Peptides against a protein of PDB entry 8OXM. Designs and how they scored, part 101

Target 1, 371 residues: chain A of PDB entry 8OXM
Amino acid sequence: FKAEFRLAGGVNLPKIIDCVGSDGKERRQLVKGRDDLRQDAVMQQVFQMCNTLLQRNTETRKRKLTICTYKVVPLSQRSGVLEWCTGTVPIGEFLVNNEDGAHKRYRPNDFSAFQCQKKMMEVQKKSFEEKYEVFMDVCQNFQPVFRYFCMEKFLDPAIWFEKRLAYTRSVATSSIVGYILGLGDRHVQNILINEQSAELVHIDLGVAFEQGKILPTPETVPFRLTRDIVDGMGITGVEGVFRRCCEKTMEVMRNSQETLLTIVEVLLYDPLFDWTMNPLKALYLQQRPEDETELHPTLNADDQECKRNLSDIDQSFNKVAERVLMRLQEKLKGVEEGTVLSVGGQVNLLIQQAIDPKNLSRLFPGWKAWV

## One batch from the design tools (peptide; made by RFdiffusion4, then SolubleMPNN)

Design b2_p14_5_s2 (from b2_p14_5, 8 letters changed)
Fold by OpenDDE base, seed 2:
Structure b2_p14_5_s2 (fold): chain B 371 residues (1-371), chain A 14 residues (1-14)
Amino acid sequence: as target 1 above (371 residues)
Amino acid sequence: SQLDEEMELAKAEL
């Protein structure tokens, strides 16, 4: 370990440390001091299993469909070492950085990221109709710019096209697998982009199995497919490559139903894997300071060992776990809203739900649905 | 090339 550390941005003040490996290579490590990295570690193993399924299928292997994974070493309930995703940046840092963000650079006459956020915060407690109207005004005056990521990083046209394709495939794979696993909290700081591969890296996997739907402001989209996410795909948007990659990923997931159910069942009943939403976690997720600058003292969620009074809590937990497994089985059968859909029909429904401005306008403002 | 195969696949997906 070097004696020097740097603070990464963000609420938890993660420490970046430089480590020399046994191979003599310097590796940057992120030490998170407040997040439960056990959940991230478990979800990385699930993603590796999904990647194994995707590599077995000819159509998904031909498309190189994978979820980017990173090494997590949990040290305690509140601390761990992330193998730093070297050469990644949060999509939020590229898009909506206060001084040099792509929106300000390419659209200087649009609303600032702060103006958009303020407008959406002002209507947070208002009707769905008022939220929708203000969201549409924000969207009209905050036009997508994420196409410029690949254009800035990849000047050669052939490389640019390859990287845009890799990005689109990465979005598709992570969106469908994220939907199957019920992955939530997909705000712009929890999605990194690799500056060399243009692939996405999903971090902070603490909202899974649709537990985002039981937040005080429930999640209303199956995955992040916002206007900037779509703009990064280029002129075809969600049509062509993205849609086909979603369909091929969904086909592999549906054909792997027994394996996925068995894996998730083991995880749901693992006493070391706390996937359940609690009120303190819900409060923490929806009170995050939206600006890097405000050192709000995060309330120490003391791990009250709520000594689970064994009998009644076990029955309630088992009923929630059973409901999660039933919903996973429905997704893997293509059952949506009581109707059995084809792979194409199910993928189409999910895309429509994810891009619907009515669903996007209902999200928590800190999710930044206009980005 | 690998890029040509990816381009042809991308064209067939449009």
Scores: peptide ipSAE 0.098, ipTM 0.809, DockQ to the pose 0.014
Fold by OpenDDE base, seed 1:
Structure b2_p14_5_s2 (fold): chain B 371 residues (1-371), chain A 14 residues (1-14)
Amino acid sequence: as target 1 above (371 residues)
Amino acid sequence: SQLDEEMELAKAEL
């Protein structure tokens, strides 16, 4: 270990440390304090399994459809070491950094990221109609710029096209795999982009199995497909490569139903894998920046009165696990809203749900659905 | 090359 550390951004102030391996290679490691890295570690194993399924199919293998994974070593329930993805940047940092973000650089006359957030926070408790109107005003005055990521990083036109394709394929694979696993919407800081491959790396997998739907502000999209995410695909947007890669990924997932169900069942009943949403986690995920000061965890909430019979807790857990498995089975059968869809029909519905401004306007403003 | 096949596949998907 080197004696020097850097702070990564974020509430928990994770420390980036440089480590020399026994192989003599320097590796950057993110030491997260107080984060449950076990959930990330388990989800990386699920992603590796999905990658194995995708590599077995000729159509998905030809397209190099993979979900990017990273090494997670959980050290405790509240500490672990992440192998930091060297050469990655959060898409939120690239897009909406206050000093040098792409929106400020390419669209200096648009609303600032702060103005957008303020406008959406002002309507957070209002009607869906008022949220939609303000979201449309924000979107009109905050135009997408993520196309410039590939243009800045890849100056050769052939390389630029290849990397934009790799990006589009990565979004497609992660969107469909993320939908199947119920990852839902993803905060822009929890999606990294590799500056060399243009592939996405999803981090902080603390919301899975549609647990985002039980948040105080429930998720309304199957995955993050916001305007900047689409803009990074280039002029065709969600049509062509993205749609086709989603269809091919969904074909593999649906054809692997038994394998996926078996693995997810084992994970849902693993006593070491806490995937359930708890109130403290829900508050943390949807906390306002202004409320950061007062959540000293007064650990002194009396553990005494939750003598809910162990039997009622176990029965409640089992009923949640069964509902997750049933919903996973429905997704893998193409059952959406009680109707069996073809792969193309299911993928089309998911894309339409993900890009619908009405759904996006209902998301928690802290997750920046206008980015 | 493998890249050319991926590019042709991508063109056929557009």
Scores: peptide ipSAE 0.087, ipTM 0.788, DockQ to the pose 0.014
Fold by OpenDDE base, seed 4:
Structure b2_p14_5_s2 (fold): chain B 371 residues (1-371), chain A 14 residues (1-14)
Amino acid sequence: as target 1 above (371 residues)
Amino acid sequence: SQLDEEMELAKAEL
């Protein structure tokens, strides 16, 4: 290991370390010290299986529909080494990094990212109507700029078009697979974009199987399809390539129902795979800047007494796992809100839910649904 | 080329 480290962007400020392998090759490694990298490792395996399904289908293979994966070496429950996604940047860093962010560069007269955050935090405990009104004001004064990512990185028009297409296909694939796996909305620092391929890399997969719906501020979108995510697709937005790639991905997922159910069942009952939401994880994911000052970890170890009977915990876990499997089966059948939808109907519903400013306005302000 | 096939697919999806 080199003695030098760099801070990566992101919520957890992961440390980038340069490692010299036994082969004499330098490899950048991301050291995360607070995240359960086992969940990331398991989700990478699920993504590899989804990629295998997508490669078997001619329509998805022709479109190169894949979820970008990275190597995860979990070292403990809370530490591990990620293969640093070399040549990637968090979309949040590109968009809203202080004075150098694309919003500040291209829209210098818009609200600052801080002003947007403040306005949405002020209404966090308010009605849905007040949240919606303030979200619309924020959106009006914070216009999307993510189209400029491909324009900055790819100067050749043919390459630019190819990379914008690769981006759109990557968003489509990750959105549909993310919906099937119940990944929900994704914090802008937990979506990386590859500066060479324009493909997305999803990191910090600590919310899966719709566990985002049981957060203190529940998720209201099936996946992240915010205005900047859409702006990166160019003038067609969610229509054409994105919609069609979502449909083709959903066709493969629905046609692979038995395989996906079997895989997810094995994972849900794996005692090494803690996918369940706990109160501490929920607080961590939706921590308010104001609450950072008082949580001195004087968690005295002595509250041993909540030994809920092992039987009641196990029965409660099994009932949650069964509900997750039932909901996964519904998704794979196209059952939405008690109605069976076609692939096109299901994809359309999911897109409409994901772009609805009423749904976006209800998200946790810390996840920046206006970006 | 591979790019031409991807462009034709993209045009057919628009």
Scores: peptide ipSAE 0.080, ipTM 0.789, DockQ to the pose 0.014
Fold by OpenDDE base, seed 3:
Parts: sequence; structure tokens; C-alpha cells
Structure b2_p14_5_s2 (fold): chain B 371 residues (1-371), chain A 14 residues (1-14)
Amino acid sequence: as target 1 above (371 residues)
Amino acid sequence: SQLDEEMELAKAEL
């Protein structure tokens, strides 16, 4: 370890530590404080299993469909070392950085990222109709620019095309596997893009098994397929390569039902894997800028001897775990809203749900659904 | 190959 550390910014003030490995390679490490990196570690193992399933299938192997994984070393229940994904940038940093973001560079006359966020925060407690109207006004005055990522990084037209294809395949694979696992909290800082491969790296995997639906502002989309995410695919958008890669990924997941259910069952009942949503975690994920000042660390966890009978907690947990397994089984059968869908029908429904401006307008403003 | 078909499809959609 080098003696110097940098702060990466954000609410948890993660520490970036430069480490020299036993192989003599310098690696940046992100030390997150207060985050349960065990969730990230467990979800990386699930992604590795999904990648193994995708490599066994000829259709998905030919397309090189994989979820990018990173090394997680949990050090405690609330700390660990993430191998920093070298050569990655948060999509939010590229798109909506205050000084040199792509929206400001390519669309200087559009609303600023701050103006968009302010407008959506003003309607946060309003009706769904008022949220939708303001979201449509924001979207009209904040046009997508993520196409420029590949254009800036890959000047050769043949390389540019290959990298745009790799990006589109990465979005498709991560979207479908993320949906099957019920992965939430897919805001623009939790999705990194590799500057060399154009592949996505999903981080902060603490909202899984549809626990985003029980947040104070429920998640209303199956995955992030916002206008900038689509713009990065180029002219075809969600059609052609993206749709086909989603269908081929979903086909592998559905054909691997027994394996996926068995793995998730073991994880849901692992006493070390706290996947359940709690009120403090919900408050943390959906904090208002005004509430950031008052979280003094002084809530001693000691005093609430809520001796809720261990039996009632265990019964409530088991009923939640059973519901998660049932819903996972439904997804893997193509059961959506009580109807059995084909792979193409299920993928189409998920795409439509993810791009619906009514669903996007209902999300927490911190998710930045207009980006 | 199917990769060539996807590249040709992705080129034809450009």
C-alpha cells in the first residue's frame, strides 16, 4: 500500500489506495466505508456463473456476451477493497460532469444537469402527472449525447463500429442478467464504461432481488435503458443488435432455470448475505441534498433492544426469501403479470417498460432518468 | 458466420 490516499468523492467518501501487488503491478483500490461489499462480492460470483452459462451456449459465445466483473475483497461487514476498474469512467462523469461533461460540450444551449435535477426535485412530492409533464420538458431541453463517447475514443471507423457493437452487447447482457437477479440502483455513477473495450462495469450491487421496488420511491424500470444509454448504441437504438443480444441472453437464462434457482436459494439463506432492504439503507439511497447535513454518525446502534422474537423475524425473512424465489422462477419461465411470454415477448415487454417515459418520470431524481 | 450476419445486419442498419 502507498501511504497516500485520494477521496473519490460521493456520500461515503470512498478512499482510493494505490496498491502494489505481489506481481509488481500497481493497482488502484477503492476502499468503500459503510457499504456492505459482501453484496458486491456475492453478486460478482453470480455474474461469473452467468458468464459460464453464456460461454457454454454457441449463440451467446459467438457474440462474446459477458458481464464485466471486478475483484472484491471484503475486509469487514462494512468495508472492503474493490479492485478499481482501471481505464473505466462512470457514465455520469462523462455525460454530466459540471465543467466538461459531454452534454455541456455538445449541447451548450440545453438545460444544465443542475437545472434538470432541480426541476425534477421540485416535483418529487407531486403527482405522477406533474412528474411526467416536467420530465418531458426536461427531456425536450436535454438531448442525448452518449454517441460521442465512442466517436471521441475510437477515431478509426472500423474500430469505432466494433466498439459500438461491444457496448451494445454489454448493455444487453447486463440488462437481462440484471433483470433476472432484480438488480436495482442503476444510477449513472453505478455504471462504469471501459475506455478501451466500450464495455460496461456495474458496481454497487447492494440493491438486488427487486428490493428497489420497496424503496420509498419505488423503482419502476427493469434496468437502465435511458436516452443516453440508447444513444450510445447509435442509429439502430434498441432494435437489431441490442434486442437480439437480449433475446439470446434471456434464452440462456431461461434454459438454465434449475442452476440459477439453486444458486440464488443458497445465497438468499446465507446468514452472511444481507440482501434485505432496511429503512437506513433506503434513507441512504434516496437521501435529499438537505438531509445530507443531519446524518451525524452518533446513532449508537446499541440501544434499540427491539427483542422482536427471533422467530417472528425469521418467519418474515423466510416469507420474503420464498417470494423472491417464486418471482425469480416466474421470470425464468417468462411469466410476466400472470401471462407466459415467449423470449421475444418477454424481452419486448422489458424494453418497453425500461424506455417508457411514464416509468422513468416516477424514479427518484437522484437516479437521473433524463440522462 | 452469425457474427458476419450481425455485422452485416448492424451495417445495413447504419
Scores: peptide ipSAE 0.054, ipTM 0.772, DockQ to the pose 0.014

Design b2_p14_5_s3 (from b2_p14_5, 8 letters changed)
Fold by OpenDDE base, seed 5:
Structure b2_p14_5_s3 (fold): chain B 371 residues (1-371), chain A 14 residues (1-14)
Amino acid sequence: as target 1 above (371 residues)
Amino acid sequence: SELDEKMELAKAEL
């Protein structure tokens, strides 16, 4: 182990430790010290299964549609070694790092990331109309720059084009599979980009099965498709490659309905897989910087003395699990808001929902919907 | 080439 560590961004301050293996290879390891990495490990297995389904289909295989997976080694309920994908960076670190972020470098006259955050925090308790107006002002004065990622990393035009295509395909695949699994908490520190492949790596998979909708500030988008995410695709944006890769991914998911339902059912009833949103976890995910001072860890475990009979807790759990399975079945049938959609219709609805400034303005300010 | 086939696939995806 090297004595030097880096902090990965995010509230849990995961330590990136450079480890020399017994093979003499340097490997970056992310040591998460408070997260249940079992959730990440389980979701990586689900992503591997989705990748297997995508590789069986000739059209998705030809397009190399995959979700990037990482090795999770849970060491305890609160500690694990993530084999950190060597040569990945959080998209938030590239875009909005305080010193050398791409927004500051390419748009020095725009609002700072801090000014944007402050403006959105000031309206957090306001109406949806006030949130929308301030979000539009922030967006006007904070223009996307993520196109420069591929331009900085890939100087050869043919390589640049191939990597921008790989990025677009990675966004499409992860967006659709993430939507099917109900993956939430897709803030800019939970999405990494590989500096060599331009593919995305999704981390911190603890908000799944649409549990983001029951957060104190509900999630209003199916996946992250913000202005910088779209800017990274280049001039076509969400049209062409991205849309088509979403449709082909959705076709494979819908055609694999029985397999996906069976896997998710096993996971929902696994007593070792805590996928349910805990109120403490919900508070933690949407903590304000101002609230860091008062949450002394003296949350006495003793207020579990709500003697809801074990039977009522189990019945409540089973009803939530059944509702998750029903909603997953609806998604895999193309049922949206009580209407059966084609693959193209469903993908179009999801894209429109994800890019809608009204939905984006309603997100928790910590999600940074303007990035 | 494999690159030309990728470029034609990319153009057919645009």
Scores: peptide ipSAE 0.037, ipTM 0.514, DockQ to the pose 0.014
Fold by OpenDDE base, seed 3:
Order: C-alpha cells, then sequence, then structure tokens
Structure b2_p14_5_s3 (fold): chain B 371 residues (1-371), chain A 14 residues (1-14)
C-alpha cells in the first residue's frame, strides 16, 4: 500500500489507495466504508458463473457475450477493497458532468442536467399522469448524446464500428442476466463504461432479487435501457444486434435453469449474505434532499428484545426466499404475468417495459430516467 | 440490418 490516499467523493467518502501487488503491478483500490461489499462479491461470483454458461454455448461464445467482472475483497460486513476498474468512467460522469458533460457540449441549448432533475423532483410526490407529462417535457428538451462516446474514443471507422458492437453486446448480456437476477439500482453512476473496450461494468450490486420493487418508489423497469443507453448502440437502436444478443443470452439462461436455481438457493439461505431490503437501506438509496437530517446512528438498541422475534423473522425470511426462488423459476420458464412466452416474446416484453416512458417517469428522480 | 447480420455471422465464423 502507498501511504497516500485520495477521496473519490460521494456520501460514503470512499478512499482510493494505490497498491503494489506481489506481481509488481500497481493497482488502484477503492476502499468503501459502510457499504456491504459481500453482496458485490457474491454477485461477481454469480456473474462469473453466468459467463461460464455463456462460454459453453456456441452462439453466445461466438458473439463474445460476457458480463464484465471486477475483484472484490470483503474485509468486514461494512468494508472491503474493490479493484478499481482502471480505464472506466461512470456513464453519468461522461453524459451529465456539470462542467464538460456530453449533453452540455453537444446540446448546449437543451435543459441542463440540473433543470431536468429539478423538474422531476418537483413532481416526485405527484400523480403518475403529472410525472409522465413532466418526463415527456424533460425528454423533449434533453436529447440523447451517448453516440458521441464511441465517436470521441474511436476515430478509425472500422474500430468505431467494432467498439459500438462490443458496447451493444455488453448492454444486452448485462441487461438479461441482470433481469434474471433481479438486479436493481441501475442509476448512471452504478454503470461504468470501459474507455478501451466500450464494455459496461456494473457496480454497487446491493439491490438484487427484485428488491428494487419494494423500495418507497418501486423500480418499474427490468434493466436500464434509457434513451442514452439506446443512442450508444447507433442507428439500429434496440433492433438487430441488441435484440439478438438478448435472445441468445436469455436462451442460455433458460437452458441453465437447474444450475441457476441451485446456486441462487444456496445464496438466498447463506446467513452471511444479506440480500433483503431494510428500511435504512431503502432510505439511503432514495434520500430526499430535505431528509438530510443527520441519521445519527442511535447506538442504544438494547440487546434483550431481539430474542423473541427470531422465529417470526426466520419464517418471514424463508417466505421471502421461497417467493424469490419461485419468481426466478418463472423467469427461467418464460412466465411473465401468468403467461408462458417464447424467448423472443419474453425479450420483446422486457425491451418494451424498459423503454416505456410511463415506466421510466415513475422511477425515483435520482435514477435519472431521462439520461 | 442485413449488414449487422452479416457482420455478426462473419464474427461468428472467426
Amino acid sequence: as target 1 above (371 residues)
Amino acid sequence: SELDEKMELAKAEL
């Protein structure tokens, strides 16, 4: 470890430390405090398993369909070392940085990212109809620009085309696997893009197994397929490469049902893997700027009352785990809303749900559904 | 597009 550290910013003030490995390579490490990195570590293992399944299938192997993974070393229940994803940038930093974001550079006359966020926050407690109207006004005055990422980074036309395909494949693979696992909290800071490969890296995996649906503002989309995400695919958008890569990924997942269920069952019943949504985590993920009342951790929860509720908590936990497994089995059978769908029918439904402006307008404003 | 299909096929033959 080098003696110097940098702050990465953000609410938890994560420390960036430079480490020299036993291999003599310098690696940047992110030390997160207060975040449960065990969930990230477990989800990385699940992604590695999904990658193994995708490599065994000829169609997905030929397409190089993979989820980008990173190394996580949990140090405690609330701390760990993340391998910093070197050569990656948050898509939100590229798109909506206050000083030099791509929206400001390419669309200087559109609404600012701040104006968009303000408008959506003003209607946060309003009807779905009012949210939809304001979301459509925001979308009209905030046009997508993510196509420029590949255009700026890859000047050679042949390389540019290959990298745009790599991006589209990465979005497809991560979207379908993320949906199967019920991965939530896919805001623009939790999705990184590799500046060399154009592949996505999903971070902060603390909302899984559809626990985003029980947030105070429920998640209404299966994955992030917002207008900028689609714009990065180029002229074909969600058609052609993206749709086919989603279908081929979904086919491998459905054909691997027994393996996926067995692994998720082991994880759901792991006493060290806290995947359940709690009120404090929900409040943290959907903090209102007005609710910045100092959450002083009241340390004084007396030990004595915890013993009687363990049996009722355990029964409630087991019922939630069973429901998660049942819903995972339904997804892997192509059961959506009580109907069995083909792979193409299921993928089409998920794409339509993810791009529906009615679903996008209902999301928490911090998710930035207009980006 | 037909071009995207041809490019996917060409990358799947490699």
Scores: peptide ipSAE 0.031, ipTM 0.487, DockQ to the pose 0.014
Fold by OpenDDE base, seed 4:
Structure b2_p14_5_s3 (fold): chain B 371 residues (1-371), chain A 14 residues (1-14)
Amino acid sequence: as target 1 above (371 residues)
Amino acid sequence: SELDEKMELAKAEL
């Protein structure tokens, strides 16, 4: 290990360390010290299986529909080494990093990222109507700029066009697979973009199987399809390439129902895979900036006494796992809100839900649904 | 792990 470390961007400020391998090659490693990297490792394995399914189908293979994966070496439940996604940047860093962010550079007269955050935090406990009105004001005064990522990185017009298509395909694949696995919305620091491929890498997969719906501020979107995510697709937005890639991905997922159910069942009942939402994890994911000051970790170890009977915990867990499997089966059958939809109908519903400003306005303000 | 074995079995059926 080199003695020097760099801070990566993001909420958890992960440490980037350079490692010299026994082969004499330098490898960048991300050291996370607070995240459950086991969940990330398991989700990477699920993504690899989804990629195998997508490579078997001729239509998805021709489109190169894949979820970008990274190597995770879990060292403990709360620590591990990620293969740092070399040549990636968090989309949040590109978009809203202080004074150098693309919003500030291209839209200097728009609201600052801080002003947007403040306005949405002020209405966090307000009605859905008040949240929607303030979200629309924020959106009007914070216009999308993510189109400029591909324009800055790819100067050749033919390369630029190919990379914008690669981005659009990556968003489509990750959105549909993310919906099937119930990953929900994704914080802008937990979506990386590859500066060479324009493909997305999703990190910090600590919310799966729709556990985002049981957060104190529940998720209201099937996946992140915010205005900047759409702007990166270019003029067609969610139409054309994105929609068709979503439909082809969903077709493969629905046609692989038995395989996906079997895989997810194995994962849900793995005693070493803690996918369930707990109150501490919920607080961590939706922590308010004001609450950072008082959580001194004087959680004394001695509150052993809430041994709920092992039988009642196990029955409660099994009922949650069964509900997750039932909902996964519904998704794979195209059952939405009690109605069976075609692949095109289901994909259309999911896109409309994901781009609806009423749904976006209800998201946790810390996840920046206006970005 | 038992998960890794089950995952490899599931991958082999894929």
Scores: peptide ipSAE 0.018, ipTM 0.497, DockQ to the pose 0.021; fails the geometry check
Fold by OpenDDE base, seed 1:
Structure b2_p14_5_s3 (fold): chain B 371 residues (1-371), chain A 14 residues (1-14)
Amino acid sequence: as target 1 above (371 residues)
Amino acid sequence: SELDEKMELAKAEL
């Protein structure tokens, strides 16, 4: 270990450390304190399995459809070491950094990211109609710029084209795999983009199995497919390459139903894998920036009165696990809203749900659905 | 320009 560390930012102030491996290679590592990295580690194993399924199929292998993974070493329930994804940047940092973000650079006359957030926070407790109207005003005055990522990083036109295709394929694969696993919407800081491959890396996998639907502000999209995410695909947007890659990924997932169900069942009943949403986690995920000051976890809430019989807790857990498995089975059968859809029909529905401004306007404003 | 070539490649996806 080197004696020096850097802060990566964020509430838990994770430390970036440089480590020399036994192989003599320097590896940058992120040391997270107080984060449950076990969920990330488990989800990386599920992604590796999905990648194995995608590599076995000729159509998905030919398209190089993969979900990017990183090495997670959980050290405890509240500490671990992540292999830092060297040469990645959070899409939120590229897009909406206050100093040099792409929106400020390319659209200096648009609303600032702060103005957008303020406008959406002002309507957070209002009707869906009022949220939609303000979201449309925000979107009109905050135009997408993520196309410039590939344009800045890849000067050669042929390389740029290939990297934009790699990005589009990565979004498609992660969107469909993320939908199947119920990852839902993803905060822009929890999606990294590789500056060399243009592939996405999803981090902080603390919401899985549709647990985002039980948040105080429930998720309303199957995955993040916001305007900037779409803008990064170029002029065709969600049509052509993205749609075809979603369909081919969904075909492999549906054809692997038994394998996926078996693996997810083992994980849901693993006593070391806490995938359930708890009130503290829900509060943390949807905190306002103003509320950051006072959550000293007064862990002194008396553990005494929740003598809910161990039997009732176990029965409640089992009923949640069964519902997750049933919903996973429905997704893998193409059952949406009680109707069996073809792969193309299911993928089309998911895309339409993900890009619908009415769904996006109802998301938690802290997750920046206008980005 | 590199931008024009990128725009032509982008149009060829349609």
Scores: peptide ipSAE 0.034, ipTM 0.688, DockQ to the pose 0.015

